# Peptides against a protein of PDB entry 4GXB: the designs that were tried, part 123

Target 1, 277 residues: chain A of PDB entry 4GXB
Amino acid sequence: VPTEEVSLEVLLSNGQKVLVNVLTSDQTEDVLEAVAAKLDLPDDLIGYFSLFLVREKEDGAFSFVRKLQEFELPYVSVTSLRSQEYKIVLRKSYWDSAYDDDVMENRVGLNLLYAQTVSDIERGWILVTKEQHRQLKSLQEKVSKKEFLRLAQTLRHYGYLRFDACVADFPEKDCPVVVSAGNSELSLQLRLPGQQLREGSFRVTRMRCWRVTSSVPLPSGSTSSPGRGRGEVRLELAFEYLMSKDRLQWVTITSPQAIMMSICLQSMVDELMVKKS

## One batch from the design tools (peptide; made by RFdiffusion4, then SolubleMPNN)

Design b2_p20_7_s2 (from b2_p20_7, 7 letters changed)
Fold by OpenDDE base, seed 5:
Structure b2_p20_7_s2 (fold): chain B 277 residues (1-277), chain A 20 residues (1-20)
Amino acid sequence: as target 1 above (277 residues)
Amino acid sequence: EFEGRGFFEEGTLENFETTL
């Protein structure tokens, strides 16, 4: 692509649009810096955020596709998909809520975290009771952003990334699940027939390894499940998990977001490694 | 039946919990 000046739209978690003038040849960091400058986010806080490629659903929800890598050209990455449903989103890129303290010290950082958290609650990514929701709404009405975040930090799945409904082979084959990544785990929410909603936790510290695989299903004649278009690539995330002492078992998640899940796993591991050093 | 399979990435945790 020839180097040209272009206007690039980057969305915040709440759907707020940030327009930046960049070069088509600008890498991810260059674009991130441009977004930070537009928002008046200090340079020392840029590292707490990343750019993500997402698919905007019909309801306006974001399905995270992947984190943009350093070598990527965000303008090219998003436009090459030739679909307006793909967007670039700015989001915090750390897992430990302790890092919120650094970000919250700045007004712009505080606003970004607040907007993201409000959105995550509204989307049901952060799980809240009725009472907690009432408290959060009260704080929101008062525009008490710091207090709002402090309360939110105590909530279930705060800081998690929630994925679209998918399928796992655990605890049973072809089990519908909702996966969320955060707090150094994959949380699998599921409801088996005749059972209540359950949540399983797979801690990254008990994962020996993981892999993403892709496959093209053979055109099986009759039973085209109506939802899979002809020729859709099937992505799977498989991880080998320490179920008990000396017992490793593979767990496989079938999801179009398998790549994003693996990115989350690696990111969580990386953050843990930094904390141990 | 030939199913096309590919590998994207593999991550490994160097040290994982060995005890429950």
Scores: peptide ipSAE 0.025, ipTM 0.561, DockQ to the pose 0.056
Fold by OpenDDE base, seed 4:
Order: sequence, then structure tokens, then C-alpha cells
Structure b2_p20_7_s2 (fold): chain B 277 residues (1-277), chain A 20 residues (1-20)
Amino acid sequence: as target 1 above (277 residues)
Amino acid sequence: EFEGRGFFEEGTLENFETTL
């Protein structure tokens, strides 16, 4: 792509638009710096955020596709998809809520975390009770962003990424699940017919390894599964999990977001490694 | 069922918790 100056739209988690003037040849970090400058985010806080490629759903929710890599050209990455549903989103890129303290010290950082958290609650990524919701709304009405975040940090799945409904082979084959990544785990929520909601927690510290595979189903005479057209690429995340002492078992998640899930796993592992050093 | 397969990435923990 020829180097040209372009206006690139980057969204915050709440859908707020940040327009930045960048070159088509600007890499992810260059664009991130431009966004930070536009927001008046200090340079020392840039590392707490990343740019993500997302697909905007009809309801305005974001389906995370992947994190933009350092070598990527965000303008090219988003425009090459030739669909307006794909967006670039700025989001925090750490897992431990302790890092919120660093970000919250700055007004802009605080605003970013606040906007993200409000959005995550509104989208049901963060799980809240009725009472907690009331308290959060009260704080939101008062525009008490710090107090809002402090309360939010105590909530279930704070800081998690919630994925679109998908399928796993756990606890049984072809089980519909909702996967969330955060707090050094994959949380699998599922409801089997006639059963209550169940949650399985897979801690990354008990994952020996994981892999993402891509496959194309061959035309079998069997009925197309409702969600995938014939010839659609199938992505799977498989991880080998220590279920019990000396018992490893593979768990496989079939999802278009398998790549994003693997990115989350690696990111969580990396963060844990930093803490152990 | 016959399917085409490919590999994207693999991650491995050097050390993982073995204690329950």
C-alpha cells in the first residue's frame, strides 16, 4: 500500500470514536501512540493498552477477533477485510487489577478504565447482583469514577474478556458454552438441557500446552450445522489440562475466536511469568 | 468425517502446577 496520510477511527470500549491522522504505513505502536496523544494519555501508560481488531455486532457489541501485532499496519489490517463491521478498539491489555492503580492515577487512564468497565458491565461481561448494580448506578450518576472502579474490581469476571457462544467437547461432546478469559483462567459457562448453569474453571497454571488449529470441513452429505456454511473455516483451541494428579486431558473449544482465546492465554501466562520473576 | 486441517500456533508452559 502506498504511504498516504489517512484518518483512522479507533473506538473505545464504549464505542466512543477517536479519530487519528496516521500514515497507512504506521505500525501498531505508531497508531497506539497517536491515539494516546489524541487522548492526552501519558507515554508511560501506553503500555497498559493495546489495539484490538473486533467485529461489531448488530447490537453494537464487540466480538474480539485478535490483538493487533506489533508488525501490523492497523489501517491495512482493518481495511483489507472490506467490511465496515470490523473496527479497531483500544482496551487495557493487562489482567491483574493491581495494575489499575497505576493507570487510575492519571485522569485519562481513569477515564479509559471507567469507560471500559461501564461497557463491560452493560454488556454482561462483568457479572453483577441487583444490589451491586444499584450501587454502580449510583456511583455512575455521581460520576465517581474511582469509587466505581473500586467496586467494580470486586465483581465477578472483572477484567475478563467474554467470547461469543461457542462449542466445547467438555464436559461432553458438542456442548454449547460461553467462554471468558481473565484472572489467569478460562471460565466455561454451560447449561445442559434440564440442568442449572455450570461453570468450569481452567487455570492457565494447569494448562500444559495449547494449540489453535484451522480446518475446512469436507462436503459430507450430512446436514450443515446451523451456524456454519459449507466450506467455512473451523477454528479450534485445544489445551491439555491437568485434571487431577498425573491426569492430563485435552479440552477442545470450537470457536471463530480461537485465535483471540490463544492470545489471551499467552498474555495471561506472560503476565504470571513477570510476577514470578 | 474427512476434514482439512492446519496448525496456527502452540503455547506451552515450562512449568505448571502439579499439586491439586
Scores: peptide ipSAE 0.026, ipTM 0.558, DockQ to the pose 0.057
Fold by OpenDDE base, seed 3:
Structure b2_p20_7_s2 (fold): chain B 277 residues (1-277), chain A 20 residues (1-20)
Amino acid sequence: as target 1 above (277 residues)
Amino acid sequence: EFEGRGFFEEGTLENFETTL
């Protein structure tokens, strides 16, 4: 692609648009710095955020595709898909809520975390009771961002990334599940026939390994899963999990977001390694 | 169900919990 100056749109979690003038040849960090400058985010806080490629759904929700890597050209990465539904989103890129303290010390950082948290609650990524929702709304009306975040940090799935509904082979084959990544785990929410909603927790510290597989179903033998077009690539995330002492079992999640799930796993592991060093 | 040959990417942990 020829090097040209372009206007690139980057979205916040709440859908707010940030327009930056960049070169088509600018790498992910260059674009991130441009976004930070536009927002007046200090340089020392840039590392707490990342750019993500997402697909915007009809309801305005974001389906995360992947994190943009350092060597990528964000303009090319998003425009090469030739669909207006693909967007670049700025989001915090750490998992431990303790790092919120560093970000919240700055007004812009505080605003970014606040906007993300409000959006995550509104989208049902963070789970709230009726009473908690009332308290959060009261704080929102008062525009008490710090207090809002402090309350939000105590909520179930705070800081998690929620994925689109998909299928797992656990606890039984072809089980519909909703996966969320956060707090060094994959949370699988599911409802078996005649049962209440259940949540399974898979801690990354109990995963021996994981893999993403890409396969193409053969036309003659595959019962096309409902909703997949003929010849669509099937993505699966499989991880080998320590279920009990000396008992490893593979768990497989079938999802178009398998790549993003694996990125989350690696990111959570990396953060744990940093904390141990 | 028959699937064609695909590719895979693997991540590994050096250490993992072995206790209940």
Scores: peptide ipSAE 0.026, ipTM 0.561, DockQ to the pose 0.057
Fold by OpenDDE base, seed 2:
Structure b2_p20_7_s2 (fold): chain B 277 residues (1-277), chain A 20 residues (1-20)
Amino acid sequence: as target 1 above (277 residues)
Amino acid sequence: EFEGRGFFEEGTLENFETTL
C-alpha cells in the first residue's frame, strides 16, 4: 500500500470516536501515540493502553477479535476486512487493578478508565448487585470518577474482558458458556438444564499450556447444521489444566474469539512474570 | 465429525502452580 496520509477512526470503550491523522504505513505504536496525543494522554501512560480490532455487533456491543500487534499497520488491518463492522478500539491492556493508580493520577487516564468501566457495567461485563448499582449511579450522578472506580474495583469481574456466548467441552460436551478473561483466570459461566447459573474458574497459573486451533468442518453428508455455512473456520482454544494434584485435564472452548482468548492468556501470564521479576 | 487439520499456536508455562 502506498504511504498516504489518512484519517483513522479509533473508538473508546463507550463508542466515542477519536479521529487521528496518520500514515497508512504507521505501525500500531505510531497510531497509539497519535490517539494519545489527540486525547492529551501523557506519553508515560501510553503503555497502559492498547489498540484492539473489534467487530461491532448490531446492538452496538464490541466483539473483540484480537489485539493489534506492534508490527501491524492498523489502517491496513481494519480496512483490509472491507466491512464497516470492524473497528479499532482503545482499551486498557493490563489486568492488575493496582495499575489503575498510575493511570488515575492523570485526568485523561482517569477519564478513560471511567468511561471504560461505565461501559463495562452497562454491558454487563462487570457484575453488580442492585445495591451496588444504586451506589454506582449515585457516584456517576455526582461525577465522582475516582470514587466510582474505587467502588468498581471491588466488583465481580472488574477488569475482565467478556466474550460472546460460545461452547466448551467442560463440564459437559457442547456446553453453552460465557467466557470472561481477567484476574489471571478464565471464568466460564454456564447454566445446565434445570440448574442455577454456575461459574467455573480456570487460573492461568494452573494452565500447563494452551493452544489455538483452526479447522474447516468437512461437509459430512447428513447433518448440515443450518446456520454454519459449509466453509466457516472453526476456532478452538484448548488448555491443559491442573484440576487437582497430579491430575491434568484438557479443556476446549470453541469460539470465534479463541485467538483473542489466547492473547488474553498470554497477556495475563506476561503480566504475572513481570510482577515476579 | 471429521474436521480438517488447521494451524495451532501454543503458549506454555514452564512452571505452573500446583497449589491454589
Scores: peptide ipSAE 0.027, ipTM 0.566, DockQ to the pose 0.058

Design b2_p20_7_s3 (from b2_p20_7, 10 letters changed)
Fold by OpenDDE base, seed 2:
Structure b2_p20_7_s3 (fold): chain B 277 residues (1-277), chain A 20 residues (1-20)
Amino acid sequence: as target 1 above (277 residues)
Amino acid sequence: MFEGKGFYAPGTLENFETTL
């Protein structure tokens, strides 16, 4: 791609558009810096955020595809897909809510976290009771952003990334699940026939390893999930989990977001390693 | 194929025991 100056749209979690002038040859860091400059985010806070490639759904929700890597050219990465549904999104890229304290000290950082958190609540990524929802709405109406975030930090799945409904082979084969990544775990929500909603936690500290595989399904008469055309690439995240002492078991999640899940796992592990050092 | 490596550390296992 020839080096040209272009206008690139980057979205916040709430769908707010940030237009930045960049070169087509600008790498992810360059674009991130441009976004930060446009938002007046200080340089020392840039590292708390990342650019993500997402697919905007018909309802306006974002399906996270992957984190943009340092060597990537965001303009090329998004435009090469030749679909308007793909967007670049700015989101916080850490898991420990303790880092919110650093970000919240700055007005722009506070606003970014607030907007993200509001969006995550509205999308049901953060789980709230009726009473908590009432409290949050009251704080939102008062525009009490710090208090809102402090309350939100106590909520279930705060800071988690929620994935689209997918399938796992645990606890049963072909089990429909909703996966969320956060707090050094994968949370799997599921409802088995005749059962209440259940959640299982897979802590990254008990994962020996994980892998992402790509395959083309054979035209076997097996349960094609309604809507997957013949020949669609199937992505799977498999991890080997320490279920009990000296008992390892593979768990496999079949999801178009398997890559993003693996990125989350690695990111959570990396953050834990940084904290131990 | 992408392979990541985890690590073993003390952690909690909650195997689909929590009702939401």
Scores: peptide ipSAE 0.024, ipTM 0.570, DockQ to the pose 0.103
Fold by OpenDDE base, seed 3:
Structure b2_p20_7_s3 (fold): chain B 277 residues (1-277), chain A 20 residues (1-20)
Amino acid sequence: as target 1 above (277 residues)
Amino acid sequence: MFEGKGFYAPGTLENFETTL
């Protein structure tokens, strides 16, 4: 692509548009710096955020595709997909809520975390009781952003990324699940026939390894799985998990977001390693 | 194929529990 000056749209978690003037040849960090400058985010806080490629769903929700890598050209990455459904989103890129303290010290950082958290609650990514919802609404009406975040930090799945509904082979084969990543775990929510809603936790510290595989289903005449067109690539995330002492078991998640899930796993591991140093 | 390597550290094994 020729080097040209372009206007690039970057969305916040709440769908707010940030327009930045960049070069088509600008790498991810260059674009991130441009977004930070546009928002008046201090340079020392840039590292707490990342750019993500997402697909905007019909309801305005974001399906996370992947984190943009350092060597990527965000303009090319989004435009090469030739669909207006794909967007670039700015989101916090750390998992430990303790880092919120650093970000909240700045007005712009506080606003970004607040907007993200409000959006995550509204989308049902953060689980809220009726009473908690009432308290959050009261704080929102008062525009008490710090208090809002402090309450939100105590909520179930605060700081998690929620994925689209998919399928796992655990606890049973072909089990419909909703996966969320956060707090150094994959949370799998499921409802088996005749059972209540259940949640399973897979801690990254008990994963020996993971892999993402891609396969093209052979045109077998009988796979009536509604929604995958003939010839769509099937992605799977498999991880080997320490289920008990000296007992490893593979768990496989079939999802178009398997790549994003693996990125989350690596990111959570990396953060844990930094904390241990 | 993408492969990641985890590390063994003390962690909680939470079996599937009823979500409230």
Scores: peptide ipSAE 0.019, ipTM 0.533, DockQ to the pose 0.103
Fold by OpenDDE base, seed 4:
Structure b2_p20_7_s3 (fold): chain B 277 residues (1-277), chain A 20 residues (1-20)
Amino acid sequence: as target 1 above (277 residues)
Amino acid sequence: MFEGKGFYAPGTLENFETTL
């Protein structure tokens, strides 16, 4: 792509549009800096956010495809897909809520966290009781952003990224699950026939390894997944988990978001390693 | 069921509970 000045749309978590003038050759960090400048986010807070490639669903929800890497050209990455469904989103990119304190000290940082948190609650990514919802709405009406965030930080799955419904081989083969990543874990929510909602927690500290695999089913193979056409690429995230003392078991998640899940795992591990050093 | 493999990307955790 020739180097040209272009207007690039970057969305906040709430769907607010930020238009930035960038070069087609600008890398992810260059675009991120341009977005930060447009928002008046200070340079020392830029590192707490990242750009993500997402697919916007019909309901306006974002399906996270991947985090844009440093070497990527965001304009090229989004436009090469030739679909208006794909967007670039600015989102918080750390897991430990303790870092919220650093971000919340700045007005713009506070606004970004607030907008993200409101969106995550509205989308059902953060789980709230009826009473908590009432309290949050009251704080929202008062525009008490700091108090809103402090309450939100106590909520289940605060800071998690929720994925689209997918399939796992755990606890049973071809089990429908909803995966969420956060707090150094993968949370797998599932409901088996006639059972209550269950949640399995897979802590990254108990994962020996993981892998992403891309495969194409052979035409002669029975596609076990209803709705995948012959020849569709299947992505799987598999991780080897310490289920009990000296017992490792592979868990495999079949999802088009397997890459994003693996990015989350690596990011959570990286953050934990920084804290241990 | 035989499937064609496209790519494999491993990640490994060192110095965690599974490696201690």
Scores: peptide ipSAE 0.022, ipTM 0.560, DockQ to the pose 0.059
Fold by OpenDDE base, seed 5:
Structure b2_p20_7_s3 (fold): chain B 277 residues (1-277), chain A 20 residues (1-20)
Amino acid sequence: as target 1 above (277 residues)
Amino acid sequence: MFEGKGFYAPGTLENFETTL
């Protein structure tokens, strides 16, 4: 692609558009810096955020595809897909809520965290009771952003990334699940026939390894999830998990977001390593 | 194929070593 000045749209978690003038040859960090400058986010806070490639659904919800890597060209990465449903989103890229303290000391950082948190609650990524929701709404009406965040930090799945409904082979084969990544775990929410909603926690500290595989489904396979077009690549995330003492078991998640899940796993592990160093 | 490695918590490493 020739080097040209272009207007690139970057979305916040709430769908707010940030237009930045960048070069087509600008790397992820260059674009991130441009976004930060546009928002008046201090340089020392840039590292707490990342750019993500997402697919915008018809309802405006985001399906996270992957994190943009440092050497990527965001303009090329998004435009090469030749679909307007793909967007670049700015989101916080750390997992430990303790880092929120650093970010929320700044007005812009506070606003970004607030917008993200509101969006995550509205999307049902953060799990709230009716009473908690009432409290959050009251704080939102008062525009008490810090208090809102402090309350939100106590909520289940705060800081998690929620994936689209998918399938796992645990606890049973072809089990419909909703996966969320956060707090050094994969949370699998599932409802088996005749059972209540259950949540399985898979801590990254108990994962020996994980892998992403791709396969082309054979035309005869009747697993027509109605939305998979003919010839869509099947992605799977498999991880080997320490279920009990000396008992490893492979768990496989079939999801088009398997790559993003693996990125989350690695990111959570990396953050844990930084904290222990 | 992409492969990553999980984090070993205290006590977990021994369990993995015994299983491997």
Scores: peptide ipSAE 0.020, ipTM 0.496, DockQ to the pose 0.100

Design b2_p20_7_s4 (from b2_p20_7, 8 letters changed)
Fold by OpenDDE base, seed 4:
Structure b2_p20_7_s4 (fold): chain B 277 residues (1-277), chain A 20 residues (1-20)
Amino acid sequence: as target 1 above (277 residues)
Amino acid sequence: EFAGRGFFAPGTLENFETTL
């Protein structure tokens, strides 16, 4: 791609548009720096955020495709998909809420975390009770962003990334699940017929390994998930999990977001390694 | 019971408008 100056749209978690003038040849970090500069985010806080490729759904929700890698050219990465549904989103890129303290010290950082948190609650990624919602709403109306975040940090699935509904082979084959990644785990929410909502927690520390595979479904094969045409690539995330002492079991998640899930797993592991060093 | 999608109001963006 020839090097040209372009206006690139980067979205915040709440859908707010940040327009930055960049070169088509600018790498992910260059674009991130441009976004930071546009937002007046200080340089020392840039590392707490990343750019993500997402698909915007009809309802305005973001389906995370992957984190943009350092070598990527965000302009090329998004435009090469030839669909206006694909967007670049700025989001925090750490898991431990303790790092919020560093980010919240800055006004812009605070605003970014606030906007993300509000969006995550609105989208149902962060789960709130009626009472908690009332409290959050009150804080929002008062524009008490710090207090809002402090309360939000206590909420279920705060800091998690929620994926689109998909299928797993656990606890049963072809089980519809909603996967969320955060707090060094994959949370699988599921409701079996006639049962209550259940949540399974798979801690990354108990994962021996994981892998992403791609396959083309055979015509005679299993129930294509409703909406996948014949011949569509099937992505799977499989991880070997220590279920109990000396008992390893493979769990396989079938999802178009399998790559993103694996990125989350690696990111969570990396963060844990940093904390242990 | 937990609240989900569409239950929470949009955030306030007053400070973003001054920065952007």
Scores: peptide ipSAE 0.015, ipTM 0.442, DockQ to the pose 0.019; fails the geometry check
Fold by OpenDDE base, seed 3:
Structure b2_p20_7_s4 (fold): chain B 277 residues (1-277), chain A 20 residues (1-20)
Amino acid sequence: as target 1 above (277 residues)
Amino acid sequence: EFAGRGFFAPGTLENFETTL
């Protein structure tokens, strides 16, 4: 691609647009630095954020596709998809809420975390009770961002990334589930017929390995998955999990976001390794 | 195919948990 100066749109979690002038040849870090400069985010906080490729849904929600890699050219990555539904989003890229303390010390960092958290609550990624919701609204009205975040940090699935509804083979074959990644786990929420809502926790520390596979359904095969057309690539995330002492079991999640899930797994593992060093 | 490897460090293993 010829090197040209272009205007690139990067979205915050709340959909706020940040326009940056970059080169088509600028790599992910170059674009991230440009976004940080535009927001007046200090250089020492840049590493707490990443750029993600997302698909914007009709309701304005984001379906995360993948994290942009260091060698990628964000402008090319997003424009090559030839769809305006695809966007680049800035989001925090760590899992442990303890790192919020570092980010919150800066006004811009605080604002970014606040905007993300508000969005995650509004989208139902963070689970809140009625009373918690009332408290959050009160804090929001007072524009008490720090207190808002402190309360939010105590909420269920704070800091998680929620995926679109998909299918798993656990606990039963073809079980509809909602997967969320965070706190060094994959959380699978499901409701079996006649049962209450359940959440299964798969800790990354008990995953021996995982893999992402792609397959093309045979033309004659009834895609049992509602909403996938014939011939669409099927992505699966499979992980081998230590269910009990000396008992490994494979769990397979069928999702278009399987790649993003695997990225989250690796990211959580990496962070745990850093914390242990 | 993309693959990742987990780790089983002593003291870091957590039981599979389900919440109802």
Scores: peptide ipSAE 0.016, ipTM 0.503, DockQ to the pose 0.102; fails the geometry check
Fold by OpenDDE base, seed 5:
Structure b2_p20_7_s4 (fold): chain B 277 residues (1-277), chain A 20 residues (1-20)
Amino acid sequence: as target 1 above (277 residues)
Amino acid sequence: EFAGRGFFAPGTLENFETTL
């Protein structure tokens, strides 16, 4: 691709648009720096954020496709898909809420975290009780962003990334689940017939390994899941989990977001390794 | 194919009912 100056749109979690002038040859970090500069985010806080490729759904929700890698050219990555549904989103890229303290010390960082958190609550990524919701609204009305975040940090699935509904083979085969990644775990929410909503936690520290596989279903297989057309690529995330002492079991999640899930797993592991060193 | 590795540490698989 010839090097040209282009206008690139980067969205915040709340859908706010940030327009930056970049080169088509600018790599992910270059674009991130341009976004930071546009927002007046200090250089020392850039590392707390990343650019993500997402697909905007009809309802305006973001389905995370993947984190943009260092070697990528964000402009090319998004435009090559030839669909306006694909967007680049700026989001925090750490898992431990303790790092919020560093980010919140800056006005711009605070605003970014606040906007993201509000959006995550509105989208139902962060789970809130009626009372908590009332408290959050009160704080929002008072424009108490720090207090809002402090309360939000205590909420269920704060800092998690929620995926689209998918299927897992746990606890039963072909079980519909909603997966969320955060706090060094994959959380699987599911409702079995006649049961209440349940959540299962798979801690990354008990995962021996994981892999993402892609397959094309052969036409002969009887399991016509009605929604997958002939020839659609099936992505699966499989991880080997220590269920009990000396008992390893494979768990498989079938999802178009399997790649993003694996990225989250690696990112969570990496962060844990940094903390242990 | 993408592959990653975790590391083992003490922990448990937790299953609980979600109250909303």
Scores: peptide ipSAE 0.016, ipTM 0.526, DockQ to the pose 0.102; fails the geometry check
Fold by OpenDDE base, seed 1:
Structure b2_p20_7_s4 (fold): chain B 277 residues (1-277), chain A 20 residues (1-20)
Amino acid sequence: as target 1 above (277 residues)
Amino acid sequence: EFAGRGFFAPGTLENFETTL
C-alpha cells in the first residue's frame, strides 16, 4: 500500500469513535500513540492499552479477532478485510486489577477504564447481582467513577474477555460453552441438559502447553457445527492441562476466536512472568 | 474441575455519559 495520510477510526469499548490522522505505513504503536494523543492520555499510560481487531456484530457487540501486533499496519489490517464489520478497538491490555490504580490516577485513564467497565457490564462480560447492579447505578448517578471501579473490581469476571459461544470437548464431547479469559485462567461456562449452570476454571499455571490448529471440514462430515458453511475454516485451541497429580488431559475448544484465546493465554503468562521478576 | 456455582444474570445499566 502506498504511504498516504488517512483518517483512521478507532473505537473505545463503548463504541465511541476516535478519529486519528495517520499514515498507512504507521505501525501499531504509532497508531496507538496517535490515539493516545487525541484522547490526551499521558505517554506513560500508553503501555496499559492495546489495539485490537474486532468484528462488530449486528447487536453492536464486539467479537475480538486478535490483538494487533507491533509490526502490523492497523490501517492495512482493517481495510484489507474489505468489510465494514471489522473495527479497531482500544482496550486495556493488562490482567491484574492492581494496575488499575496506576491508570485511575489520570483523568483520561480513569474515563477509559470506566467506559470499558460499564460496557463490559452492559454486555454481560461482568456478572452482577441485583444488589450490585443497584449500587453500580447509584454510583453512576453520582458520577463516582473511582468508586464505581472499586466496586466493579470485586465483581465476577471483572477484567475478563468474554468470547462468543463455542464448543469444547470437555466435560463432554461437543459441549456448548462460553469461554472467558482473565485472572490467569480460562473460564468455561456451560449448562448440560437438566443441569444447573456450571463453571470450570483452567488456570494457565496448570497448562503444560497449548496450540491453535486450522482445518477445513470434509463435506461428508455430519459434524457441521451449526452456522458454519461447508468449506469454512475451523479453528481449534487445544491445551494440555494438569487435571490432578501426574494426570495431564487435552482440552480442545472449537472457536473462530481460537487465535484470540491463544493470545490471551500468552498475555496472561507474560504478565505472570513479569510479576515474578 | 467444574463447580456447580450459582451464576447471576448480568445487570443492564442505563447508558450514562462516558465521554472523555
Scores: peptide ipSAE 0.014, ipTM 0.479, DockQ to the pose 0.023

